# Peptides against a protein of PDB entry 8OXM, part 164

Target 1, 371 residues: chain A of PDB entry 8OXM
Amino acid sequence: FKAEFRLAGGVNLPKIIDCVGSDGKERRQLVKGRDDLRQDAVMQQVFQMCNTLLQRNTETRKRKLTICTYKVVPLSQRSGVLEWCTGTVPIGEFLVNNEDGAHKRYRPNDFSAFQCQKKMMEVQKKSFEEKYEVFMDVCQNFQPVFRYFCMEKFLDPAIWFEKRLAYTRSVATSSIVGYILGLGDRHVQNILINEQSAELVHIDLGVAFEQGKILPTPETVPFRLTRDIVDGMGITGVEGVFRRCCEKTMEVMRNSQETLLTIVEVLLYDPLFDWTMNPLKALYLQQRPEDETELHPTLNADDQECKRNLSDIDQSFNKVAERVLMRLQEKLKGVEEGTVLSVGGQVNLLIQQAIDPKNLSRLFPGWKAWV

## One batch from the design tools (peptide; made by RFdiffusion4, then SolubleMPNN)

Design b2_p18_4_s4 (from b2_p18_4, 8 letters changed)
Fold by OpenDDE base, seed 3:
Structure b2_p18_4_s4 (fold): chain B 371 residues (1-371), chain A 18 residues (1-18)
Amino acid sequence: as target 1 above (371 residues)
Amino acid sequence: SLTERQRNIVLGLESLLF
């Protein structure tokens, strides 16, 4: 390890350290304190398994359908080491950076990212109708620009075309795998893009198994397929390459149902794997930027949980785990809202749900559904 | 203790992952 470290900022002050491997290569690592990386580690293992299934299938292998993974080493319940995703940028930093973001550069007469956020925060406690009207006004005055990512990074037309295809395939694979696993909290800072491959890296995997639906503001979309995400695919948008890659990914997942169910069953009943949403985590994920209430975790929360009858907690947990497994089985059978759908029908429904401005307008403003 | 079934699943998964 090098003797020097950098701070990544934020409340937990994660440390960026450089290490030299036995291969002589320098590797950057992020050391997180006061953060449980066990869920990230488990979800990376599930993604690796999904990648193995996708590599075994000829149609998904030919398309190079993979979800990008990173190394996670949990050290304790509140500390771990992450592989630093070198050469990645948060899509939010590229799109909506306050100084030089792509929206400001390419659409200087549109609303600022701050104006959009403010407008949506003002209606956060309002009706769904009022949220929808303001969301449509924001969307009209904040036009997508993510097409320019590939245009800026890849000047050669043949390279540009291949990278746009790699991006579209990465969005499709991660969207379908993420939906099957019920991955939530897909805000613009939790999705990185690789500046060399144009592939997405999903980070902060702390909301899984549809636990985003029990947040104070429930998640209403199966994955992030917002206007900028679609704009990055180019002129065909969700049609053609994206749809076909979603269908082929869903086909592999559905054909692997027994394997997926068996693995998720083991994980859901692992006493070391806390996947359930707790009230403190829910408050943290949907905290308002203006609520600088230092939620110091007062040590007194640990003493009150110990006195609930272990039997009633265990029975309630088992019932939630059973419901998650049942819903996973339904997804893998193509059961949506009590109807059995074909792969194409299921993928079409998910795309429509993800792009519906009524669903997008209901999301927490911090998710930035207009981006 | 993991049930014998869970142990066999983990061992079967290890044989698929390694």
Scores: peptide ipSAE 0.000, ipTM 0.323, DockQ to the pose 0.020
Fold by OpenDDE base, seed 2:
Structure b2_p18_4_s4 (fold): chain B 371 residues (1-371), chain A 18 residues (1-18)
Amino acid sequence: as target 1 above (371 residues)
Amino acid sequence: SLTERQRNIVLGLESLLF
């Protein structure tokens, strides 16, 4: 390890360290403190297994459908080392950086990212109807620009086309696998884009197995398919490549039902794997910028040794685990809202749910559903 | 706005890559 470190931005000020390997290569690493990286490590293993299933199938292998993974080394319940995703940028940094974001550059007459967030925060405690109206006003005055990512990064037209296709495939694969695993908290800072491959890297995997639905503001979309995400696919949007890649990914997941259920069952009952939502985590994920001043989230995991009877905790845990497994089995059977759907029908429903402005308007304003 | 012709060309090219 080099003696020097850089601070990454954010509340927890993670340290970027350079490590020289035994191969003489320098590798950047992110050291997170006060964060449990075990969930990220487990979810990366699940993504690797999903990638193995996708590589075994001829149709998904032909399409090069994969989820980008990173190395996680958990050191404790409160510390770990992440592989620094060199050559990636948060989609939020590219889109809505305050000074030089793509929205400000390409749409200078639109609302600022701050104005959009302020408008949505003002209605956060209002009716769904009021949220929808303000969300539609925000969307009308904040038009998508993510198409310019590939246009800025890839000047050669043939490379540009290939990279836009790689992006669309990456969105499709991660959306369907993320839905199957119930991956939440897909805000614009938790999705990185690789500046060389145009593939997505999903980070901060701390909301899984639909635990985003039990947040104080429940998650209302199966995955992030917002207007900028769609704009990055180009003129076809969700039609053509994206839809076909979703269908082929879903087909492989449904045909791998027994394997996926067995894997998730082992993980849900692993006593070392805490996947459940707790009140402190929920508060941290949905904290208001105005409330940042008072709550230092000392996630002292030590203070929740309130001796709730081990029996009542175990029974409540088992009931939640059983419910997660039942819902996973339904998804893998194509059961949505009590109806058995074809792969195409299920994928269509998920796309419609993800792009529905009524669902998007109900999300926590920090998720930035207008981006 | 992209023309319908440009949309059809991109859809066609995308279909050939699969």
Scores: peptide ipSAE 0.014, ipTM 0.404, DockQ to the pose 0.014
Fold by OpenDDE base, seed 5:
Structure b2_p18_4_s4 (fold): chain B 371 residues (1-371), chain A 18 residues (1-18)
Amino acid sequence: as target 1 above (371 residues)
Amino acid sequence: SLTERQRNIVLGLESLLF
């Protein structure tokens, strides 16, 4: 191991370490401390299964529809090694870095990322109407710039076009797979972009099976399809390539219903796979930046063993697992709000929900819905 | 009953979980 480390972004400040293998190859590793990487490992396997389904279908294979995966090696309940996605950057680091972010470089007269965050934090406890008005003001004064990612990284026009297409396909595939699995916490630090492929890598998969809906500030969007995410697709935005790739991904998922349900059922009842949202995890995910100082979570797991009878805990768990399976079955049947939709109808509804400024304005300010 | 393919997927996931 090299003595030098870099910090990755995020609350847990994971360490990027370089190691030389016995094969003489340098490998970057992300060491997360205090995180249970078992959920990330499980979700990576579910993504690999989804990729296998997508590769078997001729239409999705021709479009190279895949969700990017990484290797996870859990070392303990509180530590693990991730394969560091070499040549990736968090989209938040590119867009809203304090020193040299793309918004500051390309839109120097817009609101700063800090001003946007401050305005949205000031209205966090206000009405939905007040949140919507301030969100619209922020959006008007913070214009999207993510188109410049591909323009900076890919100077050849033919390469640039193919990479923008790869990006759009990656957003579509990960959005639909993420929706089916109920993947939450899709803030700008939990989505990496590969600087060579322009594909997205989703990290920190600890909010799954719609558990984002039971957070203190519930998640109101099916996936991240914010203005910068759309700007990276180019002039057609969500129309054309993105929509068609979503529809083809959704078609494969719906046609694989029995396989997906069977796998998720096994995972939900695995006693080693804690997918349920606990109150401490919920508080941690929606901590205020101002509260970062004192809450070292001494996860003293000890104190609030409220003696809920083991039977009542087990019955409550089984009822949550059953509800998750029922909701997954509904999604795979195209049941939305009690109505059976076609693949095109379901994808259209999800796109409209994800881009709706009323839904986006209701998200936790740390999610940065204006980016 | 799980199809043999479903069983192989589950066993493949189990072998990666453990």
Scores: peptide ipSAE 0.000, ipTM 0.317, DockQ to the pose 0.021; fails the geometry check
Fold by OpenDDE base, seed 4:
Structure b2_p18_4_s4 (fold): chain B 371 residues (1-371), chain A 18 residues (1-18)
Amino acid sequence: as target 1 above (371 residues)
Amino acid sequence: SLTERQRNIVLGLESLLF
């Protein structure tokens, strides 16, 4: 390991370190402290399995449909080493960086990211109608700009077109795989884009198996398909390439039902894999900027020895695991709201749910659904 | 280690996939 490190920013101040392998190659790594990387490591393995399924199918293989993965090595319950995704940037950093974000550069007369966040935070405890009205006002005054990512990075028109297609395919694959695994909405900082491939890398996989639905502000979308995410696809938006890639990914997932159920069952019952949402994790994920001051770093996860009888905990855990498996089975059968849908019908429903401004307006404002 | 269990899960899953 090199003696020097860089900070990657963020609340947990992860350290970027360079190491020289036994092969003489330098590899950049991210060391996270105060973070349980076991869930990330498990989810990366599930993504690799999904990629294997996608590679076996001729239609998905021909389209090169893959979810991007990175190496995760958990070292303890609160530390690990991640592969640094070299040549990636958080979508949130590109779009809404305070200094030189794409919104500020291309739309200098629009609301600032801070103004948008403030407006949506003010209505967080209000009715769904008031949230919707303010969300629509924010959306009118904060127009999408993510189309400019590919335009800035790929100056050659043929390369630009190819990379925009790679982006669209990556969004489609990650959206459908993410829906199947119940990743839900993804914070804009937890989606990286590769500056060379235009492919997405999903990081910080701490919410899975629809546990985002039990947050204090429940998720209302199956995956992140916000206006900027759609704008990056170009003029056709969710139509054409995106829809077809979603359908082909969903076909492979549904045809792999038994394999996916068996995989997820093994993971849900692994006593070393805590996928359940706990109240502290829920508070951390939806913490208000105003509340950042009071969470003393000393809440050891150990002190919630609420001595609920071990028997009641085990029975409650098993019931939650069974419910997750049942819902996964429904998704893989195309059962949505008690109705069996075709692949095209299911994908259409999911797209409509994900882009619905009524659903987006109900999301936690900290996740910036207007971006 | 967690890594060996994860390896065994992956190997078990690979054996189910192949």
Scores: peptide ipSAE 0.000, ipTM 0.311, DockQ to the pose 0.022

Design b2_p18_5_s1 (from b2_p18_5, 10 letters changed)
Fold by OpenDDE base, seed 2:
Parts: structure tokens; sequence; C-alpha cells
Structure b2_p18_5_s1 (fold): chain B 371 residues (1-371), chain A 18 residues (1-18)
């Protein structure tokens, strides 16, 4: 470890440390303080298993459908070393950085990212109708620009085309696997893009098994398929390559039902894997910028007092785990809203749900559904 | 060739010349 560290931007001020490997190579490491990296480590193992399933299938292997993974070394429940994904940038940093974001550069007459955030925060406690109207106004005055990522990074037209394809495949694979695993908290800072491969790296995997639906502002989309995410696919949008890659990924997941259920069952009952949503985590994920000043997380609340009887916790936990397994089984059977769908029908429903402005307008403003 | 490259190539062609 080098003695020097850099602060990464953001509320938690994660420490970037440079590590010299046994190979003499310097590798940047992100040290998250206070985050349970065990969840990320477990989910990375699940992604590796999903990648193995995708590599065994001829159609997904031909399409090079994979989820990008990173190494997690959990040191404790509250500390760990993430192998920093060298050459990745948060999509939010590229799109909506206050000084030099792509929206400001390419759309200088649109609303600022701050104006969009403010407008959506003002209606956060309002009706779904009022949220929808303001979201549509924001969307009209904040047009997508993520197509420019590949255009800026890949000047050769043939390379540009291959990278845009790699991006589209990465979005499709991560969207379907993320839906099957019930991944939440897919805000623009939790999705990195590799500047060399154009593939997505999903980080902060603490919201899984649809636990995003039990947040104070519930998640209303199966995955992030916002206007900028779609714009990065280029002129075809969700039609063609993206849809077909989703269908082929979903086909592999559905055909691997027994394997996926067995894996998830083992994980749900692992006493070392805390996948359940807790009130402190919910508060942290949906904290308002105005509330940042008062919540010094006094981490010293050893609230040992919520030793509710081990029996009542165990029964409540088991009932939640059973519901998660039942819902996973439904997804893998193509059961949506009580109807059995084909792979194409299920993928179509998920795409429609993910792009629906009514669903997007209901998300927590911090998720930035207009980006 | 990646079959998806050929599919994107077709989709771009159709959008340019269709």
Amino acid sequence: as target 1 above (371 residues)
Amino acid sequence: RDPLLDEMGRAIHDLRYG
C-alpha cells in the first residue's frame, strides 16, 4: 500500500489507495468505509455463475454476453477493498458532472442537472400525476446525450461500432440478470462504464432480491433503461440488438431455473449474507441533500435493544426468504402479473416497464430517472 | 463475424437507406 490516498468524490469520501501487486504493477483500490462489501462479494460470485451459464449456451456465447465483474476483498462487515475498475467512469460523472458533463456540453440550452433535480425534489411528496407532469417537462428540457460517449472515446468508425455493440450487449445482459436477481439502487453513480471496452460495471450491489421495492419510495422499474442508457445504444435504441440480447439472456436464465433457485436459496439462508433491507440502509439510500447536515451516523448505536426474540426474527426472515424464492421461481417461469409469458413476451413487458415515464416519474429523485 | 455486428449493420443500413 502507498502511504498516500486520494478522496473519491461523494458523500462517503471513499479512499482511493494505490497498491503495488507482487507483479510490481500499481493497482488502484477503493476503500469504502462503513459499507458492507460482503453483499458485493456475494453478488460478484452470482454474476460469475451467470457468466458460466451464458458461456455454456451457444447463442449467448456467440453474442459474448457477459456481466462485468470486479474483485472484492471484504475485510469486515463494514470495510473492504474493492479492486478499483481501472479505466471506468460513473455514467453520472460523464453525463451530469456540474462543470463539464455531456448534457452541459452538448445541450447548453437545456435545464441544468441541478434544475432537473430541484424540480423533481419539489414534487417528491406530490401525487403521481403531478410527478408525471413535472417529469415530462424535465424530459422535454433535458434531452439525452449518451451517444456522445462512444463518439468521444472511439474515433475510428469500425471501433466505434464494435464498442457501441459491446455497450448494448452489456446493458442487455446486466438488465436481465439484474432483474432475475432483483437488483435495485441502479442510480447513475452505481453504474460505471469502461472507457476501453464500453461495457458496464455495476457496483454497490447491496439492494438485491427486490429489496428496492420496500424502500420508502419503492423502485418501480425492473432495471435502468432511461433515455441516456437507450441513447448510448445509438439509432436502434431498444429495438434489435438490445431486445435480442435480452431474450437470449432470459432464455438461458429460464433454462437454468433449478441451478439459479439452488444458488439463491443457499445465499438467502447464509447467516453471513445480510440481504435484508434495514431502516438505516433505507434512510441512507434515500437521504435528502438537505438532511445530510444532521445525520452524523452515530455508528455507536449498538442498538442491541432490537434483540427481538430470535424466534420472531427467524420466522419473519424465513417468510421473506420464501417470498423471494417464490418470486424468483415465477420470474424464471415467465410468470408476470399472474400470466405466463413467453421469453419474448416477458422481455417486452420488462422493457415497457423500464421505459414507462409513469414508472420513471415515481422513482426517488436521487435515482435521476431523467438521465 | 459477430452475428450481432451483422444485425446492427443491417439496422444502420435500413435507417440510412430505407
Scores: peptide ipSAE 0.000, ipTM 0.322, DockQ to the pose 0.012
Fold by OpenDDE base, seed 4:
Structure b2_p18_5_s1 (fold): chain B 371 residues (1-371), chain A 18 residues (1-18)
Amino acid sequence: as target 1 above (371 residues)
Amino acid sequence: RDPLLDEMGRAIHDLRYG
């Protein structure tokens, strides 16, 4: 281990440590100090399985549709080492870094990221109508700039065009795979972009199987498809390449129903894989700045085994697992809101849900749905 | 058995006991 470490951005302040392997190779490792990296590790294996399914299909293989994966080595329930994605940056750091974020550089007269967050936090307890109105005001005064990522990194027009297509394909694949696995919306610091490939890397997979819908502020989108995410696709936005790549990914997922159900069933009943949302995790994920002061370090997570009868806990867990499997089966059949949709119809519904300002305005303000 | 399920089974085993 080198004596020097760098801080990565994000709430958990993960430490980047350079390690020399026994092979003499330097490897960057991200040390997370508060996250259960077992969930990340398991979800990376699921992504590898999805990539194998995508590689078996000629149409997705020709399009090079893959979800980017990284190596995760869990050390404990609260600590682990993940392979740092060398040459990646969090999209949130590029877009809304306090010093030199792309919004500040390209749109200096727009609202600051702080002003946007403040406005949306002020209406957090308000009606959906008030949230929508303030979200629209924020969106008018905070225009998307993520198109500039590829323009800054790729000066050659042909390379720029290819990388914008690679980005668009990566968003499409991760959106559909993420929807199938119920990853929901993703915090802007938990989506990395590769500075060389323009592909996305999803990290911190602590919300899966639609557990984001049971948060104190429930998720209202199937995946993150915010204005900046769309802006990175260029002038066509969600139309053309993105839509077609979503459809081709969804075709493979739906045609792999039995395999995906069997994989997810094995994971849901794995006693070492804690995918369930607990109240402490929910509070942590949606913690308000006002609540940061009262977390005294003296939460000894004494396992207050609330000795609720073991039988009622097991029955409740099994019912949640069964519901997740049923919902996964519905998704893989194209059942949305009790209606069977074609792949194109299902993908269209998901895109419309993900870009709807009414849905985006209802998200937790901490996840910055205006970015 | 689907080779994918056998690969997943190995990967889960390696995550648990590796």
Scores: peptide ipSAE 0.021, ipTM 0.609, DockQ to the pose 0.021
Fold by OpenDDE base, seed 3:
Structure b2_p18_5_s1 (fold): chain B 371 residues (1-371), chain A 18 residues (1-18)
Amino acid sequence: as target 1 above (371 residues)
Amino acid sequence: RDPLLDEMGRAIHDLRYG
């Protein structure tokens, strides 16, 4: 360990520590306090399994379809060491940094990221119709710029094309795997892009198994496929490479149904793997700027756990776990809204749901659905 | 058993007891 550490900022004051490995390589580590890194660690193992399934299939292997993984070493229920994704940047930092974000650089006459956020926060408690109207106004005055990421980083046209293809494949793989696992909280700070590979790294995997749907503002999209995410794919957008990579990923997932169900079943019944949404976690994820003042530290989490009969908690937990497994089985059979879909039909429905401005306008403003 | 299930079983064991 180096004697110096950096603070990454934020409420939990995560420490960035540089470690020298036995191989003499420096590895940046993020030490998170108060975050349950066990969920991230478990989800990385699930991603590694998904990658193994994708490598076994000839069509997904030829397309180099992988979800990027990172090493997680949980130290306790509330502490751990993350291998920091060296050479990655949050897509939000590239796009909507207050000083030098790509939106400000390429679209100086558009609304600022702050103006967009303010407008969407003002309508947060309003009707879905009012949210939709304001979201459409924001989108009209905040045009996508993520195409410029690959153009800035990769000056050679042949390299640029290959990197845009790598990006599109990474979005497709992570979107479908993320949908199958019910990953939520896919805001622009929880998605990193590798500056060398153009591949995405998904972090903060604390919302899984569709638990984002039970948030105070429920998640209404299967994955992040916002206008900037699509703009990074180039002129073809969601058509061609992205759609085909989604279909091939979904085909592998559906053909691996028994293996996926068995693994998720073992995880759901793991007493050390807390995947359930709790009120404190929900409040933390969807904290309003106005609500910062009233978090009195005095809600002892300990006192509310003690009063429910252990039997009623266990029965309620088992019923939630069974519903998660049933819904996972439906997804892997292509059952959507009570209808059995082909792989192409299912992928098409998911793409349409993810790009629908009515679904996007209903998301929590902190998710930044206009980016 | 699928070798993936045995690998996952080891990974879960290591997360619990490692």
Scores: peptide ipSAE 0.020, ipTM 0.615, DockQ to the pose 0.021
Fold by OpenDDE base, seed 1:
Structure b2_p18_5_s1 (fold): chain B 371 residues (1-371), chain A 18 residues (1-18)
Amino acid sequence: as target 1 above (371 residues)
Amino acid sequence: RDPLLDEMGRAIHDLRYG
C-alpha cells in the first residue's frame, strides 16, 4: 500500500489507495468507509448472472449486451475494497464539475449546476405542479451536453459512431437489468463511464428491489434516463438502437424468469445480505442541508424498546421479501399496473415513465434529475 | 440444477466464508 490516498468525490469521501500487487503491478483500490460493500458485491454477482443469460441468447450476444461489473472485496459490514474502475469517470464529474464541467464549458450562458440545485431545493416541499414548472424552467436553461463526451474522447468519426453505439447498448442493458433488480434512479456520481469503451459502470448499489420507492422522497422512474443520458445516445435518442436493445434484454430476462426468481429468492433470505431500507440509510441517501444540524446522535434512546419481538421483525421481513418476489415475478411476466404487456409494450411504458418530466420533477433534488 | 444456481451457491458461499 502506498501512504498516499486520494479522495474520490461524494458525501462519504471514499479513499482511493494505490496498491502494488505481488506481481509488481500498481492497482487502484477504493476504500469505502461506512457503506456495506457486501450489497455491492452481491449485486455484482447478480449482474454476472444476468451477463451469462445475455451471452447464452444469440440476439443479445450479437449485440454485445452486457452490464459492466467490478470486483468488490468486502472487509467488514462497513468497509471493503473495491477494485477501482480504472479509466472511468463519474458522469456527474464530467457534466457538472464546479471547475470544468461540460455544462459550464459548452453552455456557459445556462444556469449553473448550483443555481439548478437551489431552484429545485426551494420547491422540494411544494406541490407537484410547482415542482414541474420549476423543473421545466431549469431544463430550459440547462440544456444537455453529454453528446460531447464521445466527441471529446473519440476523434475518429468511425470510432466515435461505434463508441456511441456501445454507450447506447450499455445504457439499455443496465436500464432493463436495473429495472428488473429494482435499482431505480441513480445519483450521477454513482454512474461511471469508461473513457475507452464508452460503457457505463454502476457503483454504490445500496438501493435495490425497489427500496427507492420507500425513501422520504420516493423514486418515480424505473431507471435513470435523464436528458444528458439520452443526449449521449445522439440524434436518435431513445429510438432505434436503445429501444431495440432494451427489448432484446427484456426478452432474455422474461425468458429467464425461473432462474432470476430463484436467484433473488436466495438473496432476499440471505441473513448476511441486508437489502432492506433502514431509516439511517434513507436519511443518508436523501440528507437535506437542514437535517445536518438536527442529527445529534441522541445515543440515549433506551435499548429497551428495540426488544420488540424478534417474531414481529421476522414476520415483517418475510412479508417484505414476499412482496419483492411477487413484484419481480410481475415484472418478468410483463405485468405493469395490473395489465400484461408484450416486451415492446413493457419497454415502451418504462421508457415513457423514465423520460416523463412529471416523474423527473418529483425526484429528490439531490439526485439532479435535470442532468 | 441450473449451472447458474451452482455458480451462485459458490459465490454466496465465498461472500460468506471466503
Scores: peptide ipSAE 0.019, ipTM 0.609, DockQ to the pose 0.021

